# Ledger of designs, part 316: peptides against a protein of PDB entry 4ASU

Target 1, 270 residues: chain A of PDB entry 4ASU
Amino acid sequence: ATLKDITRRLKSIKNIQKITKSMKMVAAAKYARAERELKPARVYGVGSLALYEKADIKTPEDKKKHLIIGVSSDRGLCGAIHSSVAKQMKSEAANLAAAGKEVKIIGVGDKIRSILHRTHSDQFLVTFKEVGRRPPTFGDASVIALELLNSGYEFDEGSIIFNRFRSVISYKTEEKPIFSLDTISSAESMSIYDDIDADVLRNYQEYSLANIIYYSLKESTTSEQSARMTAMDNASKNASEMIDKLTLTFNRTRQAVITKELIEIISGAA
Target 2, 83 residues: chain B of PDB entry 4ASU
Amino acid sequence: FTFASPTQVFFNSANVRQVDVPTQTGAFGILAAHVPTLQVLRPGLVVVHAEDGTTSKYFVSSGSVTVNADSSVQLLAEEAVTL

## One batch from the design tools (peptide; made by RFdiffusion4, then SolubleMPNN)

Design b2_p29_2_s2 (from b2_p29_2, 21 letters changed)
Fold by OpenDDE base, seed 4:
Formats: sequence, C-alpha cells, structure tokens
Structure b2_p29_2_s2 (fold): chain B 270 residues (1-270), chain C 83 residues (1-83), chain A 29 residues (1-29)
Amino acid sequence: as target 1 above (270 residues)
Amino acid sequence: as target 2 above (83 residues)
Amino acid sequence: SALEALRAALAAASAAELEAARAELEKLR
C-alpha cells in the first residue's frame, strides 16, 4: 500500500472512531435516562403481570391461536439485542407449530421484521415502526395495545418476547404471557376472584396489555441503550487498535521510502 | 400493597392497613384478607391508610386494581398525583 | 475484518441516525 493509501485509511478509521465515541456518549446518556425510567416501569409492569403469575392462568389445549410479540427497535448497532429476540421468537414459533398451534407474529420495531421477513413473512400481522428514536411512553404502548386488539386476530394466548435489563453489561431475553379476554374469563384459576363484570374484565385486560407492552418497551430500551454503549465502546477500541497498526505500517513504509530515496541519491540514480 | 403509575412508584410491596379506591362499580376499601377481586379505576381519590396511622391521599386517573388470594394488592394507575 | 465490520455497521447507521446522535451530543454539551 502506498503512503497515500495508508493515510487515507488512517483518516477514515479516525473518523469512524470519532463517530463511535460520539455514539457511545449518546447511548450512555440515553441509557442513564432509560435506567431511571425503568425503575418505576418495572414495578408497574411486574405488578400488572402479578395476576397471571398468581392465578396461574392456563390456556386450554384446544385453543390454538397464539400471538408472538417481539419487542426491539428500528435501530441497529446494539450488539445481539435484535438477534436475541428474533432467536427466541423463532424458537417459540417452532415449538408452538410443533404443538399444532397457529402462530402469528407482531414486531415492535422494524429490526424484527428485517430479520424474520424471509422465513416468517406469512405469520406477520403487523410491524410497528419508528421505535427507538425516543423513549417509549405509555401512550406508545397504548397505541400498540389498541392496534393489536383491533387487528382482528383473535388470539387465545400470546407471548411477548423482549430483553430484560439486568445490568449495564447484561440483559436476558425473556418471555411473558399475554392472554385473551376469553382465556382469562374461562380460566378455572380465576374462579377465586369475585364475580367480575364482563366490561370490567375487558377494560382490565386492555390495561393489562398496555401495561405489559409498556414494561417490555422499557426493559428493551434500557437493554438496547446499554448494549449500544458497549458496542460503540468496543468499536472505538477496535478502531484505536487499527489506527495503531496502520500507524506502524505507515511509519515502516515511510522509512522504506526514505531509505529507497536515500539509496537512489547516494547511488546517483536520481 | 403496590401502588404505581408508569412513571412513579408510591408503594412497593408495602404493608398498609387499608386502601380506599375509586372503581367503576363504586369506591371500596381494601383491608387485610379482602376477597380476591379485579376492578377498574375511575378518576378519583385513593386513600392509603398506613399501619402507623398516617393517611395519604392521591388523585388517580384510569387504571386497575387487583386483590389476590395471597392478600397482595396491585393498584396501577395511568396517572397519579399526591394530594 | 474489524474494519469491515465497522464499515458495515456505520453504513447501516443511517445518516439521519448519525446526525441525530450528533445533535443529541450537542445538546448534552
């Protein structure tokens, strides 16, 4: 490679490093906010899931319609965030299909569709785009919930798959159940609850769905920002290492050129 | 007893004496060993009576309240403010 | 190569995302 080529590469990598460092800082800021906002969201979301855990709601085997909601975002450069969700979705879809269930998929964030569109396109109901630019709000979750409920797909049970935040260096892809109104109302374990008006239960379920979606979005966002921060840090370090290597190569090449020129001068071949 | 909005936690697995909630079917008090129930909140006043005798008041919008068989209670409001 | 991976990653990052990131950084500053 000529000195010019090496210089061009150095400049390019230095620019990349600047960008990745900047992105790291942005991700760090977003992570800090997301983590703060996750604290109440987790209490809220886990509280909403408490019924399902305590009531041990079971879907009858004759109920075959299953909905998988994958939660991620539109934005890349966050390590395995999207692939982890997609992997779990694929696994769940395969298991459900093997059990004779009908599976439909909703993607929250365009990356889910980007990964699964070729293999699972026929199973997709809808993909929610424009996810991840701003922190998710309860309003956003409500919109998703409403659209789901109005989709015309009458699922019996669902699975919401998202990355749960553990720490700045760790997340875990998890699945939480979603139940239809009919499944909840017919569950034997619900018999311990006092006579609940059908309208009340419907409204309750709507809130529950929105709550769970909101929770999943908050967990996902926090995990994503943390992962992006780490990814950008790693990218910056990798760029630094490449800069060092190229700098050494540049210096060696320059020395070789100088030596050649000196030899030419000394030999009178100039 | 857990009482939270999407953005704020007021109580997290706390022991309280009584919680008065406004529901679509009417206001009711949740005491220890209340029968399991599900209710939807109407806009109104939530009153939490702590074991120490203190009373806290909140205004809530829509939401849900769950009383489980294990006496756990989840009060989840879309919006809630301390009064 | 790490470089190719970085280039691919950056290429995948829309100009809009990069600009948004820059704008956000400027606000933090």
Scores: peptide ipSAE 0.017, ipTM 0.804, DockQ to the pose 0.010
Fold by OpenDDE base, seed 1:
Structure b2_p29_2_s2 (fold): chain B 270 residues (1-270), chain C 83 residues (1-83), chain A 29 residues (1-29)
Amino acid sequence: as target 1 above (270 residues)
Amino acid sequence: as target 2 above (83 residues)
Amino acid sequence: SALEALRAALAAASAAELEAARAELEKLR
């Protein structure tokens, strides 16, 4: 490589490093906000799931319709955030198919569609785009819940798959159940709940769905920003190492050129 | 007893004497060992009676309340504010 | 390599996203 080539490469990598450092700082700020907002959201979301855990709602074996909701975003450069969700979705879909279930998929965030469209296009009901640019709100979750309930797909049960935040360096892909109104109303374990009006139960289920979606969005967002921060940090470090390596190469090459020139001068060949 | 909105936690696994909630079927008080039930909130006043006799008041918009067989209660409001 | 992957990812990132990120950084300063 010529000195010119090395210099060009150095300049390019230095520019990349500046960009990744900047992106790291942006991700860090978004992460800090997301983590703060996740604290109450987690209490709220976990609270919303308490019924299903305590009632141990089961779907009858003869029921075949299953919905998978994958939660991520539209934005890249966040490590394995999207691929982890997609992997779990694929696994779940395959398991359900093997059990003779009908599977439909909803993607929250365009990245899910981008990963799964080729292999699972026939199973997609809808993909929600424009996710991840702004922090998710309960209103956003309500819109998604309403769209799902009005989709006309009469699922019996479903799964919402998202990345649960553990720490700044760790997330875990999780799955939580969703149930249809019919499944909840027909569950034997629900018999202990006193005098539940059908309209009340319907409204309750709508809130429950919105609640779990909101929770999943908050967990996903926090995980994503943390992962992006880490990814950009790693990229910056990798760039730094490459800069150091190329700088050494540059110095060696320069010395070689100088030495050659000196020899030519001394020998009178120049 | 857990009482939260999407953005704020008021009670997290706390022990309380009584919670009065506004529901679509009417306002009722949740006491210790209340029978399991599900209700939907209407806009109105929530009153939490602590075991020490302290009473706190909140305004809620909508949401749900769950009383489970194990006496756990989840009051989840879409919006809630302290009064 | 990780660097090539990064370059590809950055190239795939819209100029708009990068500009938005820069704008957000300026707000934090």
Scores: peptide ipSAE 0.023, ipTM 0.799, DockQ to the pose 0.010; fails the geometry check
Fold by OpenDDE base, seed 3:
Structure b2_p29_2_s2 (fold): chain B 270 residues (1-270), chain C 83 residues (1-83), chain A 29 residues (1-29)
Amino acid sequence: as target 1 above (270 residues)
Amino acid sequence: as target 2 above (83 residues)
Amino acid sequence: SALEALRAALAAASAAELEAARAELEKLR
């Protein structure tokens, strides 16, 4: 490679490094906000799941309709965030199918659809786009919940799959249950709850669904921003190492060129 | 007793004496060993009576309240403010 | 978009070009 070629490559990698550093800073700012907003959201979301844990709601085996909600975003460059959710969704769908269940899928974020479209296109009910550009709000979760409830798909039970935030360097893909109104109302374990009106239970279920979706979005967002920050940091470090290697190559090549020119001058072969 | 909105936590697994909640079917007080129930909140006043005798007041919009068999309570409001 | 620029820049900095530069330096030895 000529000195000009090496110089061009150095310039290109330096520009990449500037971009990745900038993206790291943006991700870091978004992560800090997401982590702060996750604290109350986690208390709120875990509180919403308490009923299902305490009541130990079971779906009868004769019930066949299952809904899977995968939670991610539209944005890339965040490591294994999307693939982890998709992998868990595939595993769950396969297990349910093997058990003779009908499976339908909802994707929150375009990346889920992008990964699963080829193999699971017929199972998709709806995909929510424009996820991850702005921090998710409870209003956003409510819109998703309402759309799900109005989809016309009468599921018996479901699963929401998302990345739970552990630390700045760690997340875990998890699953939480979703139950239909009919499943909750018919559950034997609910008999201990005193004289619940049907309209109250319906409204309660709507709130519960919105609450769980909101919680999942907040966990997912925090995990995603953290993963993106790490990915951009790694990319910046890799670029730095490449710059160092190319700089050494440049210096060696320059010395060789100078030496060659000097030899030609001294030998009279010019 | 847990009382939270999506953006703020007021109580997290706290022990309280009594919680008065506004529900669509009417206001009721949650005491120790209250029977398990599910209710939906209407806009109104929440009053928390602490074990030390202090009383805190909140205005809530919509939401839910759950009383479980183990006496755990989850009060979850879409919006809540300290009054 | 910044993303497209990043992808284009990453594609331009291929490992293959780095190896080619090393090979030419060895020939000058």
Scores: peptide ipSAE 0.024, ipTM 0.793, DockQ to the pose 0.006; fails the geometry check
Fold by OpenDDE base, seed 5:
Structure b2_p29_2_s2 (fold): chain B 270 residues (1-270), chain C 83 residues (1-83), chain A 29 residues (1-29)
Amino acid sequence: as target 1 above (270 residues)
Amino acid sequence: as target 2 above (83 residues)
Amino acid sequence: SALEALRAALAAASAAELEAARAELEKLR
């Protein structure tokens, strides 16, 4: 490689390193906020799931309609965040299909659709875009919940799949159940709640769905920002190592060129 | 007893004597061993009576309340403020 | 993975990847 080629490559890598470093800082700021906001959101979300965990709601085997909600974002450069959710969605969809269930998919964030479009396009009901630019609000979750409930797809049971935040270096893809109003109303384990007004139960279910979606968005966002911070840090380190290697190559090449020029001068003077 | 909004936690798995909640069907008091129920909150006053006799008041906008068979309670409000 | 893509871009010193990274940065602002 010529000195010019090495110099061009160095310039390019230095520019990339600058960008990845900037992205790391942005991700770090967003992570810090997301982690703070996740604390109450987790209590709130776990509280909303308590009924379903305690009631042990079972969907009859003859019911075939299953909804998978994958929670992610529109934003890339965050390691395996999107692929982890997509992998779990694929696994769940395959298992449900093998069990004779009908599977429909909702993507929260455009990246889910981008990954699954070729293999699962016919199973997608809707994809929610513009996810990940701003921290998710309860209002955002309510809009998603309402759209889902009004989609016309009468699912019996669903699964919401998202990345649960564990630490700055760890997340886990989790699955939580979603139940239709009919499934809740017909569940034997709900017999202790039999005196509940139908309108109350409907409204309760709407809140529950919004609550779970909100919780999943907060977990996902925190996981994503942490993963992005790590990915950008790794990219910056890789760039640094490459800069060092190329700098050594540049110096060696320059020395060789200078040596050759000196030999030519000496030989010509000779 | 858990009482939270999306942005704030007021009680997390706490033991309380009584919680008064505003529901769409009317306000009621949740005592120990209250029968299981699901309710939707209306805008109004929540009063938490602690075991030590302390009373705390909150205003809630909307949300849900769950009383389970194991006497656990989840009060989940969209918005809540201490009064 | 995005990290693998960045590693490949660094190895190739591609102008296209640099512009993509800039676009992502702007979206995150």
Scores: peptide ipSAE 0.006, ipTM 0.793, DockQ to the pose 0.009

Design b2_p29_3_s1 (from b2_p29_3, 24 letters changed)
Fold by OpenDDE base, seed 5:
Structure b2_p29_3_s1 (fold): chain B 270 residues (1-270), chain C 83 residues (1-83), chain A 29 residues (1-29)
Amino acid sequence: as target 1 above (270 residues)
Amino acid sequence: as target 2 above (83 residues)
Amino acid sequence: SAAAAAAAAAAQLAAFLAEWRARVLARLA
């Protein structure tokens, strides 16, 4: 490689390093905010899931319609965040299909559709786009919940799949149950609850769905920002190592050129 | 007793004497060993009576309340502020 | 909007970085 070629490559990698370093800082700021906002959101979301855990709601085996909601975002450069969710969605869809269930999919964030389009296009009901530009709000979750309820798909049971935040270096893809109003209303385990008005139960379930979606979005966002920060840090370090290697190559090449020129002068060939 | 909004936690697995909640069917007091129930909140006043005798007041916009058989209570408001 | 421009730039950068990483890995292999 000529000195000119090495210089051009060095300039390119240095520019990439500047960009990845900047992106790391942006991700770090977003992560710090997301982690702070996740604390109350987790209490709120786990509180909403408490009923389903305590009541042990069971879906009858004759009910075959299952909904899978995958939660991610539109934004890349966050390691395995999207692929982890998609992998679990594929596994769950395959298991349910093998059990003779009908499976439909909702994607929160465009990346889910991008990954699953070829293999599961016919199972998609809707994809929510413009996810990840701003921190998710309860309003956003309510819109998603409303669209789901208005989709006309009468599912019996569902699952929401998202990345739960563990630490700055760790997340886990998890699944939480979603139940239809009919499934909750007909569940034998709900008989211990006092006579509940049908309208009250409907409204309660709407809140529960919005609450769970909101919780999943907050967990996903925190996990994503942390993973992006780590990915950008790794990219910056890799760029730094490459710069060092190319700089060494540049110096060696420059010395070789000088040595060649000196030999030509000494030999009188110049 | 857990009382939270999406953005703030007021009580997390706390022991309280009584919680008064505004529901669509009417305001009711949740005491120890209250029967299991589900209710939806209407905009109004929540009053929490702590075991130490302290009374705290909150305004809530909407949400849900769950009383479970194990006496656990989840009060989840879309918006809540201390009064 | 500055935010939309930043998002578009980030998307272009992501594509560039993905291709660049693939090229760099291919050259280091």
Scores: peptide ipSAE 0.000, ipTM 0.800, DockQ to the pose 0.011
Fold by OpenDDE base, seed 2:
Structure b2_p29_3_s1 (fold): chain B 270 residues (1-270), chain C 83 residues (1-83), chain A 29 residues (1-29)
Amino acid sequence: as target 1 above (270 residues)
Amino acid sequence: as target 2 above (83 residues)
Amino acid sequence: SAAAAAAAAAAQLAAFLAEWRARVLARLA
């Protein structure tokens, strides 16, 4: 490579490094906020899931309609955040199909659709876009819940798949159940809950759905920002290493050019 | 006893003597070892009676309360304010 | 009192949320 080529490449990589460093800082700020907001959200969300865990709600095997909600965002450059959710969705969809279930999909965030559209387009009910630019609110979760409830799709059970935050360097893709009103109403384990009015139970389940969605959004956001911070840090380090390598190459090449020029001068071949 | 909103935690797996909640069907007092139940909250006052005799009051919007067979209680409000 | 003001604000919010929930439920019915 000529000195000019190396210089051009150095400039390009330095610019990339500048961008990745900037993105790292932005992700770090968003992560710090997300982590703070996740603390109460986790207590709240886990609290909402407590019924399902404690009551051990079972869906009859003859029930065939299953809903999968994948939770991510619209924003890239965050490592395996989106692909991990999509992978789990694919696995779950395949398992359910093998069991003779009908599967429909909701994507929260455009990246889910981007990954799954070609293979699962017919199974998508709706994709929610404009996710990840701002921190998710309970209002956002409520809108998603409402849209699901108004979709007219009468699922029996479902799965919400999202990345749970573990630490700044770790997340885990996990699945939580969602149940239809009919499923929860007919569950044998619910018999211990006496005198539950049908309207009360309906309201309870709708609220619970919003709660679980909210929780998943908060976990997903925190995981995403952390992963983006790590990804940008890695990109910056890789750029730094490349800069060092190219700088060394530049210096060696420059020395060779100078040596050649000196030889030409001395030999009179200039 | 867990009492939280989406943005704030008031109690997290705490032991309390009694919790009074505003439900759509009326005021409901949750005692230790209360029978399992599900209720939806109406706007109103939540009163938490601690084991030490301390009483805390909260205003809540909508939400839910769950009493499980293991006597665990989850009080989830969309909005809650300490009084 | 600060408590009264908080209660009033909470009541307004609660009323809004209750109405919102009612509308949501009405749409789902």
Scores: peptide ipSAE 0.023, ipTM 0.830, DockQ to the pose 0.080
Fold by OpenDDE base, seed 3:
Structure b2_p29_3_s1 (fold): chain B 270 residues (1-270), chain C 83 residues (1-83), chain A 29 residues (1-29)
Amino acid sequence: as target 1 above (270 residues)
Amino acid sequence: as target 2 above (83 residues)
Amino acid sequence: SAAAAAAAAAAQLAAFLAEWRARVLARLA
């Protein structure tokens, strides 16, 4: 490579490094906010899931309609965030199909659709786009819940799949249950909850759905921003290493050029 | 006893003597070892009676309250403010 | 009286749900 070629490559990599550093800083700011907002959201969301854990609601085997909600975003450059959710969704869908269940899918974020549309397009009910530019709000979750409730798909049970935040360097793809009003109303384990009005229970379930979606969005967002921050940091470090290597190559090549020119002068061949 | 909104936690697995909640059928008090129940909240006043005799008041919008068989209680409000 | 109270409660719930849904829809627009 000529000195000119090496110089051009160095300039290009330095520019990439500037971009990745900038993206890291943006992700770090979003992560810090997301982590703060996740603390109350987790208590709130786990509180909403407490009924399902305590009541141990069982879906009858004759019930066949299952809903999968995958939670991610529209934005890339965050490592395995989207692929992890999609992998879990695919596994769950395959297991349910093998058990003779009908499976429908809701994607929160365009990346879910981008990954699964070729293999699971017929199973998608709806995909929510424009996810991940702004921190998710309870209003956003409520919109998703309402859209689901108005979709006309009468599922028996479902699963919401999302990345749970563990730490700045770790997340885990998890699944939480969603139950239809009919399933919860008919569950034997609900008999201990006496004198519950049907309208109350319906409202309770609609609210619970919004709560669980909100919780999942907050976990997903925090996980995504932390993963993006890490990915951009790694990219910046890799760029730095390449710059160092190319700088050494540049110096060696420069010395070789000088030596060649000196030899040409001395030999009179120039 | 857990009491939270999407953005704020007021109580997290705390022991309380009584919680008064506003429901559509009226306000009722949740005592220790209350029978399992589910209710939805109407806009109104929540009063938490601590074991030490102190009381805390909150205004809540919509939400839910769950009393489980193990005496755990989850009070979840869409919006809540301390009074 | 009990029937009236139940009807009133149902109406309040319906109103609450309607308002909640309206707020949600307003955020979609």
Scores: peptide ipSAE 0.025, ipTM 0.836, DockQ to the pose 0.324
Fold by OpenDDE base, seed 1:
Structure b2_p29_3_s1 (fold): chain B 270 residues (1-270), chain C 83 residues (1-83), chain A 29 residues (1-29)
Amino acid sequence: as target 1 above (270 residues)
Amino acid sequence: as target 2 above (83 residues)
Amino acid sequence: SAAAAAAAAAAQLAAFLAEWRARVLARLA
């Protein structure tokens, strides 16, 4: 009974180790692609944010509508990727509520909704599903931007929350600002920009929104794949350690059984 | 001067003499110390004049150009190809 | 089938981007 039980456990853990090792390799391939595609995307995204950083656009305190966009994916087995974004979203929502702001949420990826649906369901405008099966494209970001613009929610300012890629072993949850057309147009710091037609500014803002979303998706994807690779590596190592422990237990148990049988033979109690 | 698409970087914080961009109000040249401005791109030709006298040509689909007070320029195009 | 699906997705994306560009241009006209 005991030897058979150990053998069954060993077989099960060995199978898990094979699966996690395979998943690690798949994640590694996706990470390598994501990292390559992130390089230009980061330059592009940071370039799009340059205006908002340099113009120091501020929203008046009397403006109350705030949008939070959380960026992750639909896929699990990637450590704290989703929970980190959700935690930051919760913190931001609580801070804004305490400041008397109205908060609405957009979730990019089903995992955000799965974490926040019980506590923040009333604040969700929309959740985008089917995120993470394929690398995000500018088209995907544009669809999200258009959906936001067509939602009818007239926010004053907002934040996009995502995991910024630092290295294969490190990411950081970050926030970047998003501004409404009205907020941009009313900003005193924008007065230095000459001859800005209202239609030009609107188009510029819409394009900028798509750019920032695209950037966030690329950062998020790279972070997720790296985290998944690490998680699968850790799972494989844990499985290996368990196999070693169970193998030792098996060997000890087998020796005990043999010793008992020998004693029975020698004693004539058989 | 930064010029990028979502998938490719052409210039990253480079010093250039002049950039000609196609805008809906017409093509204009961005020179050193150009006044701050925002424009959206129409499909057309971008010409980058480097400090060494080299001229590079690009076709862009749509996008934006930003000239900031610090003389930094961001040219962002949805699609861009070298000609 | 997979190649056809990829081609269809690429075509849909191209169409979407074309439409996006057209909308931007139309707002400026």
Scores: peptide ipSAE 0.028, ipTM 0.843, DockQ to the pose 0.029; fails the geometry check

